Peptides against a protein of PDB entry 8BZL. Designs and how they scored, part 121

Target 1, 228 residues: chain A of PDB entry 8BZL
Amino acid sequence: SYDRAITVFSPDGHLFQVEYAQEAVKKGSTAVGVRGRDIVVLGVEKKSVAKLQDERTVRKICALDDNVCMAFAGLTADARIVINRARVECQSHRLTVEDPVTVEYITRYIASLKQRYTQSNGRRPFGISALIVGFDFDGTPRLYQTDPSGTYHAWKANAIGRGAKSVREFLEKNYTDEAIETDDLTIKLVIKALLEVVQSGGKNIELAVMRRDQSLKILNPEEIEKYV
Target 2, 242 residues: chain B of PDB entry 8BZL
Amino acid sequence: SRRYDSRTTIFSPEGRLYQVEYAMEAIGHAGTCLGILANDGVLLAAERRNIHKLLDEVFFSEKIYKLNEDMACSVAGITSDANVLTNELRLIAQRYLLQYQEPIPCEQLVTALCDIKQAYTQFGGKRPFGVSLLYIGWDKHYGFQLYQSDPSGNYGGWKATCIGNNSAAAVSMLKQDYKEGEMTLKSALALAIKVLNKTMDVSKLSAEKVEIATLTRENGKTVIRVLKQKEVEQLIKKHEEE

## One batch from the design tools (peptide; made by RFdiffusion4, then SolubleMPNN)

Design b1_p15_7_s1 (from b1_p15_7, 7 letters changed)
Fold by OpenDDE base, seed 3:
Structure b1_p15_7_s1 (fold): chain B 228 residues (1-228), chain C 242 residues (1-242), chain A 15 residues (1-15)
Amino acid sequence: as target 1 above (228 residues)
Amino acid sequence: as target 2 above (242 residues)
Amino acid sequence: SAAERRERNAERLFE
């Protein structure tokens, strides 16, 4: 019976709809984020795009602002709602505070939004987790994760989605200061991590890189193959 | 599990939204709609199932709707839901035009409706729309465009696609015969007839059972035209001769 | 099968 209640605690203190939303996230394509020294990298498992599908409309990595990017795992339609609200907030912040958002700020905003959907009657949780990366104004690279519950934490590296466990295990073993010493090594680390769960190499990976004081760059398949 | 079938906006223990899945299944029983993007235009072809002799010949396109001067859509699914969504599309497009004094970009209109669809999957007391849509349009940003959306609020751009009955078979045929970069509107029309002839459960394809609309550019203006029955007959005849 | 179609539909929600 408690499984059907959107905003009701179970006797053992669980919010089942939040937990089930987390299960929805696990059905999503794998995403990985890594914070380097002066770079942040997002990688996502690219499902084979249908032959007749326009690749332009298949994006799992998006910019929230000039200094912040996001990848997600879970329900694509839910993600669009979160992305749009986050973008509006980024612009609003620039207008009202006259500075870009910090990565932590926008993460907290997204987390608060998600949390409200776990507590408000008549709303289900968002079926998405997000990796949010970017640079603060001081040039510090940041990586945050948020889940359907509205919790968020800062990470050096993390993964979400169906292959997240395997990717995290890889990162736990291979994330060292030496492994992120250069931008290229950091990119290579992300690719290697994704290859733990993605078959057929660079063709099934979407990779985005943000360097200090630079805009988001989405790598093309040829560029990705150079790191394989 | 049937336990989660009764509530529209809840996750199953496995993270599934069953009501959205069931809405998508319902669309599989609707009439077939095809969309094909060509170099010089884009088309919609839809199965007309309600051929009632007593229907007043006001051949209002039953399944193809003009949204504005630059966009049209076709619908597969629950007719009443379709009417609500197509009306909403028109309102969104009109509001944008009034606000910005220019037509709404195609993808932006699609996403606006998809956000509404998504909301009906997330807010309590609402059921998903039992409708998938194909959108055709032109804008100055991307030129001719074809989009598909489903009850989840997900959408994508396509060179060619199909929704409704036998959509999987139709998509397979489109994948085989669609020639990227070489598709003319004429060839697209022929392809549409070919696919419909194979996917519609009819012994013989007739013009009365098919609605076709084309979107082209003439003298810097978008032209949306529903083909006349005679034109469709000619297309069918050509196909039969091949 | 209907079950296979539902599974395919379910997968599309996450694409």
Scores: peptide ipSAE 0.364, ipTM 0.801, DockQ to the pose 0.867
Fold by OpenDDE base, seed 4:
Structure b1_p15_7_s1 (fold): chain B 228 residues (1-228), chain C 242 residues (1-242), chain A 15 residues (1-15)
Amino acid sequence: as target 1 above (228 residues)
Amino acid sequence: as target 2 above (242 residues)
Amino acid sequence: SAAERRERNAERLFE
């Protein structure tokens, strides 16, 4: 049956649809996340916004809650579904537990959601990876990455999407305590990392910054150019 | 690659959703639809392909659908799919109005439908809708708006865009001639005619082959109007004289 | 070309 093809292991123990969903992620725009000392930064490659497109509808970085934001690589429509469910869960958690979610909690929720879509007949995996950043209630900055399989890990820095390999190589070389000593240096690190794969400087970068006890700030192109 | 061509809701080894791509290709062969946002209104212009002498007088636009008092859409693709989706849009809008006693925000209506479209790309036993839509609307949050959605459930806001046949060429022309911040509804109408004249596979543009609707605000109310044939003729004539 | 259109359509899924 058509539905069996989604959840079947290969003789070699592979879940083909999960692997293929991971290939879909590699076609997505590059996203990078970096955890600083008291800051988390997300950067995304902006494909040249088509002239005449409304920029407000082209967001690759979104808030899940006041203390959590997410960037993604892969299928945009799939991402919207995940984002919406995550937002609902964040609000539900506030209502039921009377505290905001931890970054790990919401990551685990998203991961569990993704995992279910790998195991349920009649549902294909989500074609997205996500970088989830934010602050726990205790003020600890966090960065998590999740993939189509529903796996997740905590990171100091990571990248997803088409340029992820090059960006990760850059981060592995350049992520040091000195490189994240200040908020500005952390931001600069993200920009430099993205510039490994993005041409034309700050115009093709979306950058979001979250500091401790502050709301998500999306930097404008002029602000980004100051770091280039 | 061929093995996955017949499967509606699975990834290819390369991470592609071929059925969604093929639905988009099918839409590329559909009649052209244009949307243009102006400072004082928004418009849809659509190609009429089904002109048959035996058709009853088309009292209602074949390609432009009123969704509620504040929104309309045009469709490129499979007509039956379009009918289902436009009905769903109306139902969503009505349910929202009933629940909240205010009109649904434009983007929220678009996203609600896009979530449905996305679901038809992810759940087994479903095929993608073979339809792209242009949405025009007004709400108190963003004023006049133009959106485009495709079979994937992706959408975006636009100042001007095109779907259907020769859409790429139309978009290129719109990019050249659209003046941001200076676009009046009058100039938008002229631009629509100009683009359609160049992109439609017809020897001569005629009013019978074009549907145009405008959305404006008058006395604090949204007015959706389908242009009369005579009005469209006048627009075409004006373009030919220039 | 048809091939170019397909690639553009495919890319739109990720925009």
Scores: peptide ipSAE 0.410, ipTM 0.779, DockQ to the pose 0.856
Fold by OpenDDE base, seed 2:
Parts: C-alpha cells; structure tokens; sequence
Structure b1_p15_7_s1 (fold): chain B 228 residues (1-228), chain C 242 residues (1-242), chain A 15 residues (1-15)
C-alpha cells in the first residue's frame, strides 16, 4: 500500500485535513442534543427524502446500544463505519466487563478511533461529528460531542451540522433549569432550537427521546406537532 | 484546486471528496440501469451497449449479475471495477451462508460491500471504485427489496431508481409514473421500457440493446429470470402500440 | 450541466 501521510502539520501548526473534515461536517444537516433532568433528546433536520426512497434506510439517529444512541453530521458512509465499530465495542464491553458501556466510555472509544485516523499514514480523517446521548448505569443522563479530530466533551446542550451556529446561539440563550424542568419542556426546547434553522415546521424534524430505564423512542410527526 | 484533484482520499478546503465526485461523474457515462420494485416482484433493466458482431454469443447478461439465489445486481461504471465488486458480493454472500447456514439478508450484503467502497475513499493509495450498483433481492425480513449504492459507500432503499447515463431524467420520469402500492411486476416492466425508451441515447429501442431480469417468489422460492429477447421484443412492441 | 450534477452528487454524500 502506498503509505503517504495525508494529515500533516502545516508550517503554522494546522492540520488542514482535520479542518477540512470539519468543513465536511458543516455540509451535513443539523443535529441537536439536549440533556434534561431525566431525559436526553436528539433532534435532527430531516433531509427531504427523495420521492420513491425508502425512509427506513435513511437514518441520522441510531442506537449504539440499549442505553446509548447517537446522531451525526457529515459523510454518511463514514458515519456507518463509526457506528458499526461502536456497536461492536458496546457488545464486546458487555461480554468482557459484564456491564453496559457508560456514555463517556463509548464516546472516548469513538473519539480514539477518530484520532487514530488523523495520525495514521494513508488514512484521511472521518468527515463526521457526532452527538452521543444516553444513560449511565446509575441513571445519569449524558450528552457528548465528538468531532473529526477525535476531541470530545460533555455538554448540557449542543448542535452540529449546517445550522449548528444558530442553534447553539438559541440554546445558549434559552437553556435554563426551568426550560428543562420536565421531559415535555426539554423536548419543546429541542424543537424550538431546530426551528431556528428548519423550514416548514415539524414535518422536517426527526426527534428521538431516551428516558431513564427506557429504550430509544423515535417520535412520529404527530407527536412532534403536539410540541410545536 | 488541482492539487486536490490528483490526490486520492483527501478533503478539499470546502470539505469535499473530489475523487468520489469524479467517480460518480464517470458513472454518468455508463449505460443506463433501472430498478423497479413491485408488489409481486422486483426488476432490473439495463442498457446493453457493446454489441459487436465478432463477440462470441454472450449467453450471459453483460450488466446483470446473479449474486446468490435471492439477489441480483446491475452495474454502471468501470467494467473491471464492477467485476471485482460483483465477485466480492458473491464471496460475502457465500461466507455468510457457510457461517450461519442461512442466506445473507439483502441489506447486510449491500452494507458489506458499501463498507468496502467506503474504505477505498478513506485509505491512502486507493482510488474510489468507479461503479454504482442496483441490487434486487428477497429476504424473509423485508420481502422484495431494491437498493442503490455509489462510490462513496452510501446506499439507500428505493421503490424505483436509475443509475448511469441520463439517470436524473429517468428518475424524474419514474417519480411521475410510479404508482405506490399499485405497482405490479407487469406494470413495472412496462414502465421500465417506457423510461428506457426516453433515456437511452438510441434512435429506436430494440431488444438487443436491453437486458431485463425479474426476481419473483414461486412456491416459497426465489426465482431470478433474465428475460429472453423475444419477451423483451414483446414488451417494446406493446409500448409502441400505446 | 456537469457542474450541477457534481453539486448534486456532492450533496448526496452528506447527511
């Protein structure tokens, strides 16, 4: 294999391929994550499904395990690779440690994977950011974000993709303890945040909710409209 | 800009993968392939371009490949790349069968190949495959299925779609004429002929220039059949009379 | 146009 370094430092200390991968993320549709008191919510801008496309094959929100799900922005094919690797790790962890992964653990795993692709010869960075949400075994809701560089942080709320800046500005203004006091209010906050960038209301939003000791639930359009 | 055109598997400053885009553009020059999902079956229709008088009797479809007993695919793009990928599909399907003693689910086979395609967009020293595929199949999970994959390793399920030359126009026509929930295999065949007649760069559609395969279920078994030339002629004739 | 096709193709890569 022609082992050429793809991701290299510029003279001024930049990793251009990582920065450009971040630009790839911005080409993705917007995703939002919010941590409530006893709930985590992911919202995504629904890409207009082409007429005649099967909707089941278009998923921006996916489960990694029973207690963890993620949304991504960027290259779809890259995301699939990351998701599959993460799922395998979640299962492996259950077998070896006899407990489900913590949200932080699986986030760190994904981040490490991404980082390796920024440093390995002959590999380009992943062109995706991810919002990873779930519950730890102790019942604590968690939200993490990863980027193409392999960095990760915990968040109360965050957004990725095309409209992320506007959504983050909205969240910075409107994320309060009162705004997340109930599950319904938390969901409403996510919807309102997405509506900053999504046109035509609730029909273009996909929303996923995970509550304590419950599986991931994808809300149907009618359920979403109740909050709008 | 030229620097990013020559290197494989790198992002542009705008976050684009130009080599993948160029591979997709190359596919646009390939013969047209259509896939249509019906209630009682699924079909592939493909343009046959290389009709040379000196070619030995092509007993086999040039563009349509049987993958296993439950799946077939059609290819648009670089022939050599297509051969590699179709062989890999067969191997994946066979390995799965041996390991699990049951046929591989359709989407899993598609995904497995898509992961390979994706790898060729991310690992250095490799170029993207210049191939898009349409997959038809049946499994116990979702019944009849139609998938499309591209050089990026992205894929999707479809009711009807097109790859290759004039694919955008074909898709537009399919959107207009496809009747969701009411599509029979018979009507799908007619629609395929209609679309090919308008999208192929030929003065007159002939059976020699079209390959059609159908996938149906008979007595609890999947049947993949390549239509005979006479059958295709009849379909064309029927279209000309409408 | 070829340019428009490329842009459409590019958009398909992202979600």
Amino acid sequence: as target 1 above (228 residues)
Amino acid sequence: as target 2 above (242 residues)
Amino acid sequence: SAAERRERNAERLFE
Scores: peptide ipSAE 0.390, ipTM 0.800, DockQ to the pose 0.736

Design b1_p15_7_s1 (from b1_p15_7, 7 letters changed)
Fold by OpenDDE base, seed 1:
Structure b1_p15_7_s1 (fold): chain B 228 residues (1-228), chain C 242 residues (1-242), chain A 15 residues (1-15)
Amino acid sequence: as target 1 above (228 residues)
Amino acid sequence: as target 2 above (242 residues)
Amino acid sequence: SAAERRERNAERLFE
């Protein structure tokens, strides 16, 4: 088995497969995350579900644990692998440490996983970026982003996928303490941000909200329209 | 940039996995497979292309495989790859049963195989499987189910779908004629014949060229049945009379 | 066309 190294340095010091994986992320539909005061919100562009497709099987937002959820952009199959491994780690942590993971911890785990796939022979990078949101045990809301390289950072707000640039520009302009003063305002901010790139209004948006000490709630289309 | 076309498991500069795309293209040349979910059952209908008179083993089902007592699948693509994957599905289902003393949920079986498919797109020295699958099943969690998976390891649940040759046209026809919430197995069978008649590259649809399997529940048990040729003939005849 | 099919296939890989 000639396990040729897939991810190698170019003469100029670039990891082309990582860069190309980042291009794969841009082919994904847009996802946005915003950290509020006592709320974290994920919004995603809902691809027009084929009329005959089961909506249950089309999820761009998933729970990793009771206190952590993730949205991704890029290769769907790759995302499933990452999600499953993250879920296992969350459960393992609960068993071994007797506390749920911090959002930073699980982000670091995912980032480390991604990084290993950039350095291991015969493995290509994951073609996904992720927005990871949730609450730490102390009730602190968190938002993290990770990319195919395994790099991760904490954010107040961020976006990934094809419309990420426009959404980020909007967030940079409109994310203020006043804009996130209430849960409703925070949700509204996410919707407005997504509407920069999503056509046909609230019908093409999926929103997930996590409040302190509450489970992940996916808003129905009617609930979303109330904010539009 | 053809350089990235020949290497497995690498991203193109544009972020594409060409080998996965090419595998999907290869499947487009395979025989047509349909799946339709009804309220009272689920069915697979597949084109039978290789009717060789000298074949000693009359395989009643060339493209439809029973996976366990509650699930079956149909395959489109490379036959050898399909054999490997269908065997793996059976093994996964059996291991689950042994471990948990209950049948594997339908989606979990699909996902397990999809993880294998995905791995063959990410690990070097491997090529993607040149196979798409339709899965039909019943479990206590979601009842009757229909899934589709492709070489990428992506999958989805469907009310009705098609893989293989002329799949896009078939899906369009299904979208037009599928009535959500009102689909009986009888109506689904009729719809399958209608779609196959239009999508198969044959002058006349015949029972020898079509395999159909139904999955139903009778007395709290799953029944997977491959339709007899005479039954398929009757369905075709009925369609021709309408 | 074959090209159109490939593009559709490619789009299905990403979300």
Scores: peptide ipSAE 0.350, ipTM 0.785, DockQ to the pose 0.754

Design b1_p15_7_s2 (from b1_p15_7, 7 letters changed)
Fold by OpenDDE base, seed 5:
Structure b1_p15_7_s2 (fold): chain B 228 residues (1-228), chain C 242 residues (1-242), chain A 15 residues (1-15)
Amino acid sequence: as target 1 above (228 residues)
Amino acid sequence: as target 2 above (242 residues)
Amino acid sequence: SAEERRRRNAERLFE
């Protein structure tokens, strides 16, 4: 039996619902993000689209704005809520501030949203972690991660989901200035990282790239295979 | 009268949402509903379980609901929950029409309801809806479409799928027999009967126990039609002859 | 089994 309480502190100082939400994230498919010199790359473990399922409706990487995209691990329905709110905020920022959001700004917004759901009465935490990548207006590539608690940090490279540990270990060993010297090398790094946990090669990988002053590009399977 | 303590769907230590899972389990015991997308239309076929001798002779659809001129849905699960959700779908569609002076795109309607479902899994004082839905529709963006949604607020588009009792077996049969790009509505109807005959919890498939609706385009207009009992009977008969 | 169904249902939440 587990405690059927709202997010409250345990006697030993734990927020169990937040911890349990983190466990939900670990049940999600693996996502990886890498910041290159002039590129950001997201890769996700693609669950085999069931036969007869429309692939159009199965996306793990999405744009939040022209300069920001996100991958997530955890509850898909929860992610949709976060994505929608983030998109609205991006548009609102453009309208009110007359500039696109910085990657940090939108990450902080998402983090704050998550944090509120850890403290609001009658709400459970979001069961998602997110990798948020993009370019600031000055052309600087950025990568951020946020978790169910609302904590966020900037990264050079990171991973979330069920295979995150193995992928992170790989990245810790292989992320060097040389490894990200070119866009192609950066993409290759992401693919290699995912292959630590994904079976059957490029067929089970969804990959997205964002270059400076370019929109999010989802690579097709053939494009992915050339890097394998 | 003291207000009942508000209950919240919460995570288990393992990161599971048991109330959502239990809702899905309940749906697994509900009457079978299937949807099939064809080149020239889309259909829903649903098991009719409530056959009472004292019911009015007027044929009605128990599980298939028209949402607007371009969309219909079928439901599996708690009837009262289904009524609430189908009503909400109609309201969402109508509000969109009024606001934008065009019909709501199919996926957008599905997503709107799914956001509601999700909310009932996250906010206190609410329980998940014990309902899964199949949606059929047509819009100018994607043409004929079939969607499935569950209590979690998750959804997906499908060429063919099934919810309710024996849905897994039905899906397996659909996978075997569905031919992408070659499916006519006529063939889809035959396939629906075939699958229902094998997966429904009945000794023998009869027209009184099956509801079928088709969505087609005629002269640039969407036509949603519930098949008459005699038509369903003919489909069953044809299947038996094969 | 019922337990297997529940597990499958649980997994669907992350699809």
Scores: peptide ipSAE 0.330, ipTM 0.702, DockQ to the pose 0.864
Fold by OpenDDE base, seed 3:
Structure b1_p15_7_s2 (fold): chain B 228 residues (1-228), chain C 242 residues (1-242), chain A 15 residues (1-15)
Amino acid sequence: as target 1 above (228 residues)
Amino acid sequence: as target 2 above (242 residues)
Amino acid sequence: SAEERRRRNAERLFE
């Protein structure tokens, strides 16, 4: 009997492999996303890079296109596959439609990809959730989340991974129009949110910022400390 | 929990991929492989366990494979799986060369294989490869490079690392003795011998049980060289005298 | 211990 990875419904209507994939996400490092007025910010928990590991190869925030970036929680290898597919789609869209993707479009693409892996008997679900941020061509900042099921929603702020619950609780209390009034305040909000679950301050945080009409900027540790 | 141990790589209720974890455990029992990045080169050192007098000596290296002119790898784990993966690496590198008329960048080759490894953890009817690899290489983008990949399809760049038996102890020793920015290939070789001597379950380290390859640049060309037994003996002797 | 090794291996999947 070919031991096929089968995602099937339980008698009570649950897709166990999808639920278990969601549990895998919870084992991942925490990621947070916040939509500001004219800025989107992604922050991730940086596990202490093992001594002798090249930091260049440890990235949890990546660009999908010039106007879209993504953070993820869960299985790193799975994330790479999703990222690659998304990047190809972004380029394909530019070629065929002659415009960059909207953040919603690429999120939907990723979500559809994930969904297909929940329906095929020959595949297991992706063990990742993603925060996808960026700007639409009209200059509107966007934040989306997608999970292993292929479900996606737009958010003002959200978190995924191990510390997501605590971070979300913080954001629910502290996300106000005043808190995101400026770019700097928005960045501070993300840092404060991450500090709920990250020990030792700015050294264990990776922060990426995308401002309107600007490319993704990854902040260095010194820049992060200025906000702490 | 046992149901998830026997089936195709699926998630456990806890969100674990046990088959991948078990593959990694299997690698822990394989011979030790070390990689060390130096300023002027990169090296692989591997434990040779299958020393049989009847083995045809034509096989210069059991665990170190040349992938192309600019890259080599060492393997820890299931030999048959290793053979498949090393062959794939060579094919990927060759196809790239033919398509683009330039050597494949080191990281790109690593990621290509890692995507294959990942696929074997996600697609039905497949089991994870029971192999971890160390990659050494040079390219015009990043110079000398050392990578490690595991059955999950994860990879990372390293200044020095170890896979296989007693890898954790080896990594600890490397962390203690590796000097960033000051590592020469000569010092790296000495360090490799030092670590292997302590991590191999052998009373005395012998040249017959160690394979070492170096990757250097000479006159604008990459040179991959497997050290001769006599050279390894000299390295061991030097270590014993210190 | 074997259990510690397994735990470390498991953690590496999410790094």
Scores: peptide ipSAE 0.343, ipTM 0.791, DockQ to the pose 0.862
Fold by OpenDDE base, seed 1:
Structure b1_p15_7_s2 (fold): chain B 228 residues (1-228), chain C 242 residues (1-242), chain A 15 residues (1-15)
Amino acid sequence: as target 1 above (228 residues)
Amino acid sequence: as target 2 above (242 residues)
Amino acid sequence: SAEERRRRNAERLFE
C-alpha cells in the first residue's frame, strides 16, 4: 500500500509530521546567529568530530553564495538537499537578474521548498531548521530563520537546535546596541551565547563571520580563544 | 509507538526516522568492511561470508566493486540493494565523464548517491536502502580519499573507518592504532589484518574469508588492485608472527 | 546492547 499522504491534518487541525520534524531539529546541535551593525556571525556547536573523521566533511556552516551563508540543525542529509537547491538558485538568480540574491529572497526560496514538502504527496517534511545570514547588495546585514514548516522571519539574533532555548534566553537578555557596537563585541556575544550550552569552552565552537563586502571567514580555534 | 516502525519516511513523535535506524541496524549484521587511508594509497578490506562450493562463478571480489578507473567501493548490507547502488554509482560516474570529459571527483560521486539514498528516506512508498558503503578513490583535488555513507544519505570522509558487524569495536581499534601522518599502505594493510582478526567472529582468520583491495598511484595513473589470496595469506602470517 | 547501537545510529542522523 502506497502511503501517499504522509503529511495530513489531524482532526484538531495539526500537521503532526511538521511538528515531529521540528522535534527532529531539536536533536541537532545548537546553532546561533547574530546580526551586528556591519557584521553577521554564525556560531555552531561542534559535535565532537570522531577521531579519524575528516573535518572537511563535517560542516554545519556553509556558503550559499558569496554574500549568503547558512547554518542548520537537524537531519544532515536533508540539509544537503536544501543547500544544493539554494546554491543552484543563487547562481540562477545571478544569471537571470544579473544581481546576487537578497538574503530575504533566498530565505523565501528555501522556505517555499520546505513548504512544498509539507504539502506534496508522498513527501515528508525536511527535518531541518536554518539560520541564513548575509548582506544584501546595498550592504545591509540580514539574519533569517526558517523551520520545517516553511515559515521564516527576520531576526536580530536567534538560535536553533538542542540548546536553542537557553541560547535564545541569553540573547534576549544580552542583545543590546552596545553589545553589537563593534565587530569584536558581536563575535564575543555569539561565543558567550554558545557557551551557555557548549561544554569545554571555545574548542567546541565553530564561528563564521561575514563582514560587509567581504567573503565568509571561518575562524580558527586560536582566533576563537582570543574572544573567550 | 510501534505505529511509526512500519511506515517508511515518517517522523516519530520524537523526531526520529525509525526505518532508517532499522536499516542501519540491519547493516550491523552484515560482513565487516574496513577502509584505511594511507599517505601513499588507500585500501578496503572486507569479510567474505559466501563461500559456497556450488557457486559456478568464481567471483574474485564479492564485496569490493570497481566504480571507475579512480574509485572503488565496498558494501555492507542487503546484497540486492548494494547491486542497485553500485550500478547507479557506475552510471553516474560514466555520465559525468561523458558530460565533462574528465573523471568525476570522488566526493561528488559519493554525494550523488547519497542524494539518492536521502530521497528514499523522504519520498513515500519507498524504503531506505539497507546498505552502507565505503568508498576509496583518488582525484586531483584531494588525492587519496576514503568515504563512508549510510542509509540516511549522510556521508563523511575518514582516515580509517569500519561498517558492518562489530564496526564499533573495529573503529575503536583503528582509533588506537592509526598514526596520523605516518600511515603507509604497508602499515595500513597490517592494521587491517589486525583489526579483522579481532573483529571477525572466526577462530582463525584465513585468506579465503578476506578480500582486500588497494588503490595507489603509479606513473600518474590510478591502480586498483585486488590482492591475491597468496598475498593475503602472507599478511595474515606476518601478523601471526608478531 | 542492541539499544545502545540503535541510539548511536540515531545520533548519526543529526548534526
Scores: peptide ipSAE 0.369, ipTM 0.809, DockQ to the pose 0.748

Design b1_p15_7_s2 (from b1_p15_7, 7 letters changed)
Fold by OpenDDE base, seed 2:
Structure b1_p15_7_s2 (fold): chain B 228 residues (1-228), chain C 242 residues (1-242), chain A 15 residues (1-15)
Amino acid sequence: as target 1 above (228 residues)
Amino acid sequence: as target 2 above (242 residues)
Amino acid sequence: SAEERRRRNAERLFE
């Protein structure tokens, strides 16, 4: 029956479908986000693309709007749904409020969407976590994380996916004001963090940077190697 | 039977709603939240469990939410569910204000949310919210008030109560030490620290692990204030010296 | 262990 609840409480008070969705996230490739002083940086582990697969179709970092971008870990198909809904909301907000969304606003929207899928008839939780970065209208850089449960928080730096634990441990030790003093240092920090879990160096890393009043820039492999 | 364990809107042969019970069990694992009513104000005290070094500066209390100018709440349970419910509370309060041009009475706001909670226990395909709330507020009808609500949609007014981890022990301590009619906000704060020190699963109570908010009336206006870390440290220090 | 992982995940769900 379509009306059957999928996500229910266990006798000990656990939502196992949500917990299992979090396990699905851990199967995803690693993503890292770092907030600098005037920059936000996303880094992702590149999965070995099958020789016959078009590289353009495998994007783990996407723009939600001109001032907001997102990286995810977990089920790619689930991510597509969330991304599309978020993009529509960003455009709707521009039309109705006549201003772009704040990073917090769109994060809250995504979080609410995820939460509803943990409580709706015949729906399972989304099997994705997301790092959402961008700039508010006042020029403040922001980093947020969302989980399958619909929980979200603001971060200075964070990681999701398979190697997230190791990356977070690195960031906890190395994230300092000195480490993010410049844009270049911030980028270096992200690369060093990813290298804790990524094999074969810079060739398997994708980096995206967003600066104040600038669009999302994806670095090419040559640019990444300059920071290594 | 497993069938009754997995369906939210079906009574067991014994008349039990297992999913509601299990939601309450979930809340028992959440951080401790206390509420204490005083003659000159109301307070919430909540355990802060998740302190991460990489977390951005928390400008606002993690567990204490301002609902409107006259009300605040604290939540124990699933964070995402809490966010949804607190947002709904704010919306209800604003819609009321818009419609009637006066603030919503405290109990009416609590009841409105409880109706929503109840619906999630009765309509097919919905699971209960995995959260309990403590509400503090002031209105012209009853003055300072403290309420508690649970996943079933039940609520009650309290002089002092606790939700979350070790709530039963906390309530017992509150019953012993709460003096009706003589409770000042200052005394209530001291009592909150005393109870938290005994009920929190920490070796030593620290200000970083406790959030406290007070609701008072000043010059005919409600003032909701979150205590600074230094103020909480002073309260803890005072307790240790006693 | 799977149980430890579930416990850690569960802890993240709750305030």
Scores: peptide ipSAE 0.076, ipTM 0.523, DockQ to the pose 0.025

